# Peptides against a protein of PDB entry 4Z5W, part 28

Target 1, 305 residues: chain A of PDB entry 4Z5W
Amino acid sequence: IPDVFLELNKLWYFSAQSNLFNGEMPRSLSNSRSISLLSLRNNTLSGQIYLNCSAMTNLTSLDLASNSFSGSIPSNLPNCLRLKTINFAKIKFIAQIPESFKNFQSLTSLSFSNSSIQNISSALEILQHCQNLKTLVLTLNFQKEELPSVPSLQFKNLKVLIIASCQLRGTVPQWLSNSPSLQLLDLSWNQLSGTIPPWLGSLNSLFYLDLSNNTFIGEIPHSLTSLQSLVSKENAVEEPSPDFPFFKKKNTNAGGLQYNQPSSFPPMIDLSYNSLNGSIWPEFGDLRQLHVLNLKNNNLSGNIP

## One batch from the design tools (peptide; made by RFdiffusion4, then SolubleMPNN)

Design b1_p10_6_s4 (from b1_p10_6 with A1S V4L)
Fold by OpenDDE base, seed 5:
Structure b1_p10_6_s4 (fold): chain B 305 residues (1-305), chain A 10 residues (1-10)
Amino acid sequence: as target 1 above (305 residues)
Amino acid sequence: SYILSYNPDL
């Protein structure tokens, strides 16, 4: 990429995704006063990520995903006072989240999916201080760690939490009951155990639940038949979506499905591939907004209602 | 494997 962004003093949006750009980010780009939205996703960019937050006063969105960047996560990003959305997916950092992210008050959406992030306990302890954090994606990190269940963790404004395919141990964490605005929860493809907790049915905004491919035991909580977002349509507050889409891949050989907004996900309960027992509750028939109920590969018995 | 992410390139 050429070092010409100093002359582009009116440039507000720069998208150069899915090209063959190599080398480092230009110094003039890292000092741009005008850029609000920056996407360099799916290139061969390398070196250390550096942004001059004192110069980049208009930066609101940053997508650097699927590049060959190396070194540390930039600890100065909290100084970018308008920066809301960050996509760092598939950048191999081999690092912990910086302690400076406790001060990241502008942050609303963060992805580190498949970024070789380590220490889930430290990551969650840091990110709970981000008062505006609504979307958190940590899929394909923290391999074989324990999901912390510490009740002091508080994500008050969290709407989307995705921590899939980490081989995480532990139980469904009680601190999620402190997130009353939670709309989407994916903890699939882990080694989570114990029972599914009844308090999940009290999350009135929860329309998408994936607990599939774990080691859960016991009965399906009857409280899941009373999830208010799946009974009625009335309260879907359309909040501004993150500037980058979600991608869901069901099978290794299938194309990924793109979801531009969390509301584009089909209303779903997936409890498949566990060790759940007992009957299917007839009251699942009250969930008039439910598109997908997946209970396959369990130990369920009785009549199908 | 089932993967949910912001990145299509996963």
Scores: peptide ipSAE 0.038, ipTM 0.763, DockQ to the pose 0.579; fails the geometry check
Fold by OpenDDE base, seed 4:
Structure b1_p10_6_s4 (fold): chain B 305 residues (1-305), chain A 10 residues (1-10)
Amino acid sequence: as target 1 above (305 residues)
Amino acid sequence: SYILSYNPDL
């Protein structure tokens, strides 16, 4: 990418995604006063990610995903006072979340999917201080770590939490009950154990639940039959989506289905590939908004209602 | 399922 962005003093949106750009991000781009939305996703860009946050006063969205960037996660990003959306998916940092992210008050949406992020406990302890954080995607990180269950963790405004495919141990964490606005929860493809907690049914905005491919035991909580967002449409709070799309893959080698917003996900309960027992509750029939109920590959018994 | 916020083309 040429170093010409100093002259482009009116450039508000720069999208150069899905090209063959290599080398470092131009210094003039890292100092752009005009750019609000920057997407360089799916290139071969390299070097360290550096943004001059004192210059980049209009930066609201940053998508650098699927590049060959190296080095540390930029600890100065919280100084980008308007930066809301960050997509760092598939950047191999091999790092922890910077402590400076405690101060990231502008942050609304963060993805580190498949970014070799380490220490989920530290990551969650830091990110809970992001008062405006609504979307958090941490899929394919923290391999074989324990999902912290510390009750003091609080994501008050969290709407989308995706921590899939981490081989995480532990249980469904009680601190998620402190996220009453949670709409989408994916903890699939982990090694989570214990019972599915009844308080999940109290998450009145939860329309998408994926707990599939874990080691959950016991009965399906009856409270899941009363998930208010799946009973009626009245609670569908359309909120601003992150500027990055979500991709659902069936496997690592499959093409992803793109979901431009959380509301594009079908209303779903996926509890498949666990060790759940007992019956299918007839009251799942009350979930009039439910599109997908996936209970396959469990130890369920009795009649299908 | 794997939900990822990365480019699907990869």
Scores: peptide ipSAE 0.040, ipTM 0.761, DockQ to the pose 0.905
Fold by OpenDDE base, seed 2:
Structure b1_p10_6_s4 (fold): chain B 305 residues (1-305), chain A 10 residues (1-10)
Amino acid sequence: as target 1 above (305 residues)
Amino acid sequence: SYILSYNPDL
């Protein structure tokens, strides 16, 4: 990418995603005062990520995902006072989340999916201070770590939490009961154990639950049959989606399905591939908005309602 | 297998 962005003093949106750009990010781009949305996703860009946050006063969205960047996570990003959305998926940092992210009050949406992030306890302890954080994706990190259950963790504004495919140990964390606005929860493809907690059914906005491919035991909580978002057609307020799409890969060999917003996900309960026992509750029939109920590959018994 | 990724390239 040429180093000409100083001359582009009116550039508000720059999208160069899904090209073959290589080398480092241009220094003039890292100093752009005009740019609000920057997407360089899916290129071969390399070197360290550096942004002059003192210059980049209009930066609201940053997508650098699927590049060959190296080094540390830029600790100065909280100084980008308007920066709301960050996509760092597939950047191999081999790092912890910087302590400076405690001060990241502008942050609304963060992805580190498949970024070799370490220390989930530190990551969640830091990110709980981001009072405006609504979307958090940490899939394919924290390999074989323990998902912290510390009740003091608080994500009050969290709407989307995705921590899939981490081989995480532990239980469904009690601190999620403090996230009453949670709409989408994916903890699939971990080593999570214990029972599915009944308080999940109290998350009135929860329309998408994926706990599949874990080691959960016991009965399905009857409270899941009373999930308000699945009983009644709420007027889904189209909230501003993150400036990056979600991708759900159904099969290892299938292409990812793109979802531009959380509301584009089908209403779903997936508890498949666990060790759950007991009956299928007939009251799952009350979930009139439910598109997908997946209970396969469990130890369930009794009648199919 | 469900991989929720923010990237289609997963």
Scores: peptide ipSAE 0.027, ipTM 0.712, DockQ to the pose 0.616
Fold by OpenDDE base, seed 1:
Structure b1_p10_6_s4 (fold): chain B 305 residues (1-305), chain A 10 residues (1-10)
Amino acid sequence: as target 1 above (305 residues)
Amino acid sequence: SYILSYNPDL
C-alpha cells in the first residue's frame, strides 16, 4: 500500500479488503487524523501492527483480520479513544491480551478468532473491565486450557459471546448469569462437562445457544423451554452489530456461510453431540420463534413430543 | 459447526 495518506486529509473510510496487498501498513495510514473506518482484512500485510492513537483521533473501527502480521498485540490501542470495533481474527500473535485493555472503555466489539491467543483466565479478567463490550469472539484460541468459573467475572453488557473450538475444559461458567443482555452464546467444540445450568433459561434475550460437541451430562434444563426471545417476537432488539461479519464453518465441502449481523443467525438451540439423558420436554413447542432444535447424538429417551 | 469472524475458506 503506498504511503500517501497524509495528502488524503478528508479520507474517512478506507476499505482495501480482499486484495493482494503485501508489506507493512504505510506510516501515513498509521498517523491518519481523518480515518474513522479502516479495513485491510484478507491481504498479506506483514510486520508489527502499529497505530499512532494520538494522531488517529477519529478511528472507530479497525479490521486487520486474515493478514500475516507478527509480534505483539498493540498495547496502546486503548489510547484510541473512539475505537469501538477491533477484528484481529486469523493473525498469529502467540500472545496474551495486553493488561492495558482494562482501560479500553470505547471497545464494543473484539475478535481474536484463530489468533493464537493464550491464557483465557487473564483474557477474561482483563476484558471484564471493558464496560461497553457487547461482542467477544475468541474461537480457536486457548488450546486445552480451563474455562474459568470465577463468579466475580462480570460482563454486564455482553450480547455475543463466542468461545468455540478451544478444547476448553471446565463447566458452563456461573459468571455468564451476570450477562442478562446475552443474545448469542457459542461454546461448541470444547471439552466442557457437568450439567447444563438452569439459569441459562433466565437469559431473556438469548435466541442462539450452541453447546454442541462437548461432554455435558444430565437432563436438558426445563428452563430452556421458557426462553422469552424464542417464545415471543417482541424481544428481538436489533442492536448495532459489529463492523465485521461472522462465518459459520460447515463440516462439509460447502463453504462457510456468511452472516453480516448476529440477528441474521436463525434462532437456535444446539445441544448435539453430548451425553445428555432424559426426555425432550413437550414445552419446547412453546418456543414459537425457534428455527433449529438440534438434540442429535445424545442419550435422550422416551417419546418425541 | 462453530462461529468465526473470518472466512475459513480464504
Scores: peptide ipSAE 0.580, ipTM 0.945, DockQ to the pose 0.947

Design b1_p10_7_s1 (from b1_p10_7, 5 letters changed)
Fold by OpenDDE base, seed 5:
Structure b1_p10_7_s1 (fold): chain B 305 residues (1-305), chain A 10 residues (1-10)
Amino acid sequence: as target 1 above (305 residues)
Amino acid sequence: VSENPVNLIS
């Protein structure tokens, strides 16, 4: 990318996604006073991520995902006082989340999906201080770590939590009961154990639950049949979605479908590939908004209602 | 693997 961004003093949006750009980010780009939205995703950019937050006073969205960046996570990002959305998916940092992120009050949406992030306990302890954090994607990190269950963790404004495919141990963490605005929970493809907690059914905004491919035991909590968002058509408040897309595969052989908003996901309960027992509750028939109920590969018995 | 995958059907 050429070092010409000093001349582009009116450039508000720069999108150079899905090209063949290599090398480092040009210094003039890292010092741009005008840029609000920066996306360089899906390139071959390399080197250290550096942004001059004192210069980049308009930066609101940063998408650097799917690049060959290396080194540390930029600890100065919280100094970018307007920065709301960060997509660092598929950047191999091999790092912990910086302690400075405790001060990241502008942060609303964060992805480190498949970014070789380490220490989930530290990550959650830091990120709980981000009072405006609504979307958190930590999929494909924290290999074989334990998901902390410490009740003191508080994500009061969290709407989307995705921590899939980490081989995480532990149980469904009780601190999630302190997230009453939670709409989407994906903890799939872990080694989570114990029972599915009944308090999940008290999350009135929860329309998408994926606990598939874990080691959960016991019965399906009857409280899941009373998930308010799946019983009634509440107008899902279209809150601002993250500026980064999500991808869901329909089939193993299909390309991932892009979803720009979490609300565009079909309402779903996926409890497949566990060790759940007992019956399917007839009261699942009350979930009139449910599109997908996946209970396959469990130890369920009795009649299908 | 896609960016920000939801329900990673392996």
Scores: peptide ipSAE 0.396, ipTM 0.893, DockQ to the pose 0.251
Fold by OpenDDE base, seed 4:
Structure b1_p10_7_s1 (fold): chain B 305 residues (1-305), chain A 10 residues (1-10)
Amino acid sequence: as target 1 above (305 residues)
Amino acid sequence: VSENPVNLIS
């Protein structure tokens, strides 16, 4: 990428995603006063990520995902006072989330999916201080760590939580009950155990629940049949719209389905590939907005309602 | 076939 962004003093949007750009991010770009949205996703960019937050006063969205960046997570990003959306997916940091992210009050959407992030306890302890955080994606990190269940953890404004494919141990954490605006929860492809907690049915905005491919036991909580977002249409809370897409892959070899917004996900309960027992509740028939009920590969018995 | 988790950015 040429180092000409000082001349582009009116450039508001720069999208150069899905190209063959290599080398470092040009210094003039890291100092751009005009750019609001920067996307360099899916290139071969390298070096350390550096942004001059004192210069980049208009930066609202940053997508650097799927690049060959190295080094530390930029600890100065909280100084980018308008920065709302960060996509650092597939950047191999081999790092913890910086302590400075406690001060990241502008942050609304964060993805570190498949970024070799370590220490989920520290990550959640830090990120709970982000008062505006609505979307958090931490998939393919924290390998074999324990998902912290500390009740003091509080994500007041959290709407989307995706922590899949981490081989995480533990249970569905009680601190999620402190997130009453939660709309999408994906904890799939972990080693989570225990029972599915009944309080999940109290999350009135929860329309997408993926707990598949875990080690959950016991019955399906009857309270899931009363999820208000799946009973009625009227509770359409304003959805978080992060400036990064979501991907769901049906097969390892298939192209992932891209979802540009959380609203593009079908209303779903996926509890498949667990050790759940008991019956399918007839009251699942009350979930008139439910598109997908996946209960396959469990120990369920009785009649299908 | 088990579906992969969401936000596996390709």
Scores: peptide ipSAE 0.043, ipTM 0.758, DockQ to the pose 0.240
Fold by OpenDDE base, seed 3:
Structure b1_p10_7_s1 (fold): chain B 305 residues (1-305), chain A 10 residues (1-10)
Amino acid sequence: as target 1 above (305 residues)
Amino acid sequence: VSENPVNLIS
């Protein structure tokens, strides 16, 4: 990418995603006063990520995902006082979340999916201080660590939590009961154990639940048949979605479906590939907004209602 | 693996 951004003093949105750009990010781009949205995702950019936050006073969205950046996570990003969304998916940092992220009050959406992040306890302890954090994606990190269950953890404004495919141990954490605005929970493809907690049915905005491919035991909580978002059409408050896409793989075919908004996901309960027992509750028939109920590969018995 | 994968169906 050429070093010409000093001349582009009115440039508000720069999107150069899904190209073949290589080398470092230009210094003039890292000092741009005009840029609000920056997307360089799905390229071959390299070197360290450096942003001059004192110059980049308009920066609101940063997408650097699927690049060959190296080094540490930039600890100065909290100094970018308007920065809301960060996509660092598929950047191999081999690092912990910086302690400076405790001060990241502008942050609303963060992805470190498949970024070789370590120490989930420290990561959650830091990120709970981000009072405006609504979307958190930590999939494919923290390999074989224990998911913290510490009741002091608080994500009050959290709407989307995705921590899939980490081989995490532990139980469904009680601190998630302090997230009453939670809409989407994905904890699939871990080694989570115990029972599914009844308090999950009290999350009135929860329309997408994936607990598949774990080691859960016991009965399906009857409280899941009363999930308010699945009983009635809530007016989908079009809350600002994260400025980064999600991908759902439907079948063995290579093309995942792209979802630009969490609200575009079909309402779903997936409890498949566990050790759940007991009956299917007939009151699942009250969930008039439910598109997908997946209970396959469990120890369920009785009649299908 | 895609960016920000949800429900990695094997």
Scores: peptide ipSAE 0.383, ipTM 0.889, DockQ to the pose 0.246
Fold by OpenDDE base, seed 2:
Structure b1_p10_7_s1 (fold): chain B 305 residues (1-305), chain A 10 residues (1-10)
Amino acid sequence: as target 1 above (305 residues)
Amino acid sequence: VSENPVNLIS
């Protein structure tokens, strides 16, 4: 990418995603006073990520995902006082979340999916201080760590939590009950154990639940049949989605479907590939908005209602 | 693996 962004003093939106750009980010780009949205995702950019937050006063969205960046997570990003959305998916940091992220009050959406992030306990302890955090994607990190169950953890404004494919141990953490705005929870492809907690059914906005491919035992909580978002058509106010797409595979062999908004996900309960027992509750028939109920590969018994 | 995957059917 050429070092010409000093001349582009009115440039508000720079999207150069899905190209073949290599080398480092140009210094003039890292010092741009005008840029609000920067997307360089899916390139071959390298070097350390550096942003001059004192210069980049308009920066609201940063997408650097799927690049060959190296080194540490930029600890100065909280100094970008308008920065709301960060996509660092598929950047191999081999790092912990910087402690400076405790001060990241502008942050609304964060992805570190498949970024070799370590220490989930520290990460969640830090990120709980981000009062405006609505979307958190931590998939493919924290390999074989324990998901902290510390009741003091509070994500009050959390709407989307995705921590899949981490081989995490532990239980469904009770601190998630303090996230009443939670709409999407994906904890799939872990080693989570214990019972599925009944308080999940109290999350009135929860329309997408994936607990598949874990080691959960016991009965399906009857409270899941009363998930208000799946009983009634609430007008899902199109809340501002993160400026980064989500991808869901429909089939093993199919390309991932791109979803630009979490609200575009089909309403789902996926509890498949666990050790759940007991019956399928007939009251699942009350979930008139449910598109997918996946209970396969469990120890369930009785009649299908 | 896609960016920001939801339900990674491996």
Scores: peptide ipSAE 0.360, ipTM 0.884, DockQ to the pose 0.249

Design b1_p10_7_s2 (from b1_p10_7, 5 letters changed)
Fold by OpenDDE base, seed 1:
Structure b1_p10_7_s2 (fold): chain B 305 residues (1-305), chain A 10 residues (1-10)
Amino acid sequence: as target 1 above (305 residues)
Amino acid sequence: VSSNPINLIS
């Protein structure tokens, strides 16, 4: 990318995603006073990520995903006082979340999907201080770590939590009960064990639950048949979605479907590929907004209602 | 068809 952004003193939006850009980010770009949205996703950019937050006073969204950046996560990003959305998916950091992110009050949406992030305990302990954090994506990190169950963890404004394909051990963490605004939970493709906790049915905004491909045992909590978001048409106020898309493959061989908003996901309960027993509750029939109920590959018995 | 996790960026 050429070093010409000093001349572009009115540039508000720079999207150069899905190109063949290589080399480092130009210094003039890292010092742009005008840029609000920067997307360089899906290129071959390299070097260390550096942003001059004292200069980049208008930066609100940063998408650097799927690049060849190296080094540490930029610890100075909390100094970008308007920065709300960060997509660092598929950047191989081999790092922990910086302690400075405790101060990241502007942060609303964060993705580190497949970014070789380590120490989930430290990551969650840091990120709980981000009072405006609504979307957190940590898929394909923390390999074989334990998902912390520390009840003191609080994500009060969390709406979307995705920590899939980490081979995480532990149980469904009690601290998620402190997230009453949770709409989407994906903990699939882990090694989570124990029972599915009944308090999940108290998350009245939860319309998408994926606990598939774990080692859960016991019965399906009857409280899941009373998930309010699945019983009634909430007027889903289109909440401001993160500026980064979500991807879900329908089939192993199919391309990933892009979902631009969490609300674009079909209402779903997926408990498939566990060791759940007991019956399918007839009261799943009360979930009139439910599009997908996936209970396959369990030890369920009795009648199909 | 196995469930696929969200944000498996291919």
Scores: peptide ipSAE 0.302, ipTM 0.864, DockQ to the pose 0.221
Fold by OpenDDE base, seed 5:
Structure b1_p10_7_s2 (fold): chain B 305 residues (1-305), chain A 10 residues (1-10)
Amino acid sequence: as target 1 above (305 residues)
Amino acid sequence: VSSNPINLIS
């Protein structure tokens, strides 16, 4: 990328995604006063990520995902006082979340999907201080760590939590009960154990629950049949979605489907590939908004209602 | 396995 961004003093949006750009981010780009949205996703950019937050006063969205960046996560990003959305997916940091992110009050949406992030306990302890954090994607990190179940953890404004494919141990964390605005939860493809907690059915905004491919035991909580978002058509207030898309493969051999908003996911309960027992509750028939109920590959018995 | 996690694909 040429070092010409000093001349582009009116440039508000720069999208150069899905090209063949290599080398480092130009110094003039890292000092741009005008840029609000920056996307360099899916290139071969390398070196350390550096942004001059004192210069980049208009930066609101940063997408650097799928690049060959290396080194530390930029600890100065909280100084970018308008920065709301960060997509660092598939950047292989091999790092912990910086302690400075405790001060990241502008942050609303964060993805480190498949970024070799380490220490989930520290990450959650830091990120709980981000009072405006609504979307958190941590899929494909924290390999074989334990998901902390510390009741003091508080994500009061959290709407989307995705921590899938981490081989995480532990249970469904009690601190999620402190997130009453949670709409989408994906904890699939872990090694989570214990029972599915009944308090999940009290999350009135929860329309998408994926607990598939874990080691959960016991019965399906009857309280899941009373998930208010799946009983009634409440107008899910379309809050501003993150500036980064979500992806889900329908089939192992298919490409990932892109979902631009969490609301684009079908209302779903996926408890498949666990060790759940007991019956299917007839009251699942009350979930009139449910599109997908996946209970396959469990130890369920009795009649199908 | 037909269930797949949500990922960011870039």
Scores: peptide ipSAE 0.352, ipTM 0.880, DockQ to the pose 0.216
Fold by OpenDDE base, seed 2:
Structure b1_p10_7_s2 (fold): chain B 305 residues (1-305), chain A 10 residues (1-10)
Amino acid sequence: as target 1 above (305 residues)
Amino acid sequence: VSSNPINLIS
């Protein structure tokens, strides 16, 4: 990418995603006073990520995902006082979340999917201080760590939590009950154990639940049949989605489907590939908005309602 | 089909 962004003093949106750009980020780009949205996703950019937050006063969205950046997570990003959305997916940091992110009050959406992030306990302890955090994606990190269940953890404004494919141990954490606005939860492809907690059914906005491919035991909590978002069409006000898409494969061989918004996911309960027992509750029939109920590969018994 | 995790894999 050429070092010409000093001349582009009115450039508000720069999208150069899915190209063949290599080398480092231009210094003039890292000092741009005008840029609000920066997307360089899916290139071959390298070096250390550096942004001059004192210069980049208009920066609201940063997508650097799927690049060859190296080194530490930029600890100065909280100084970008308008920065709301960060996508650092597929950047191999081999790092912990910086302590400075406790001060990241502008942050609304964060992805570190497949970014070699370590220490989930520290990461969640830091990120709980981000009072405006609505979307958190931490898939493919924290390999074989324990998902902290510390009741003091609080994500009050959390709407989307995705921590899949981490081989995480532990249970469904009680601190998630403090997230009453949670709409989408994906904890799939872990080693989570214990029972599925009944308080999940109290999350009235929860329309997408994926607990599949874990080691959950016991009965399906009957409270899941009363998930209000799945009983009635609430007018889901299209909330501002993160400026990065979500991807979900329908099958192992298919390309990932792109979902631009969390609301684009079909309403789903997926509890498949666990060790759940007991019956399928007939009251799942009350979930008139449910598109996908996946209970396969469990120890369930009785009649199918 | 096993559910695939949601990920940001462009």
Scores: peptide ipSAE 0.320, ipTM 0.881, DockQ to the pose 0.219
Fold by OpenDDE base, seed 4:
Structure b1_p10_7_s2 (fold): chain B 305 residues (1-305), chain A 10 residues (1-10)
Amino acid sequence: as target 1 above (305 residues)
Amino acid sequence: VSSNPINLIS
């Protein structure tokens, strides 16, 4: 990418995703006063990520995902006072979340999917201080760590939590009960155990629940049949979605489907590939907004209602 | 086929 962004003093949006760009991010780009949205996703860019936050006063969205960047997570990003959305997916940091992210009050959406992030306990302890954090994606990190269950963890404004494919141990964390605005939870493809907690049914905004491919035991909580978002057509407040897409494969051999908004996911309960027992509650019939109920590969018995 | 997690591809 040429080092010409100093001349582009009116450039508000720069999107150069899915090209063949290599080398470092040009210094003039890292110092752009005009850019609000920057996407360089899916290139071969390399070097250290550096942004001059004192210069980049308009930066609101940063997508550097699927590049060959190396080194540390930029600890100065909290100084980018308007920066709301960060996509660092597939950047191999081999790092912990910087302690400075406790001060990241502008942050609303963060993805580190498949970024070799370590220490989930520290990551969650840090990120709970991000009072505006609504979307957190941590899929394919923290390999074989324990998902912390510390009840003091508090994500007040959390709406989307995706921590899939981490081989995480532990239970469904009680601190999620402190996130009453949670809409989408994906904890699939872990080694989570214990029972599915009844308080999940108290998350009135929860329309998408994926607990599939874990080691959960016991009955399906009857409280899941009373998930308000799945009973009634609440006006899904079109919340500002993160500027980065979500991806879900339909089939193992298919390309990932892109979902631009969390609301684009079908209302779903997926509890498949666990060790759940007992009956399918007839009251699942009350979930009139439910599109997908996946209970396959469990130890369920009785009648199908 | 198991459900696929979100953000396996980004």
Scores: peptide ipSAE 0.316, ipTM 0.870, DockQ to the pose 0.210

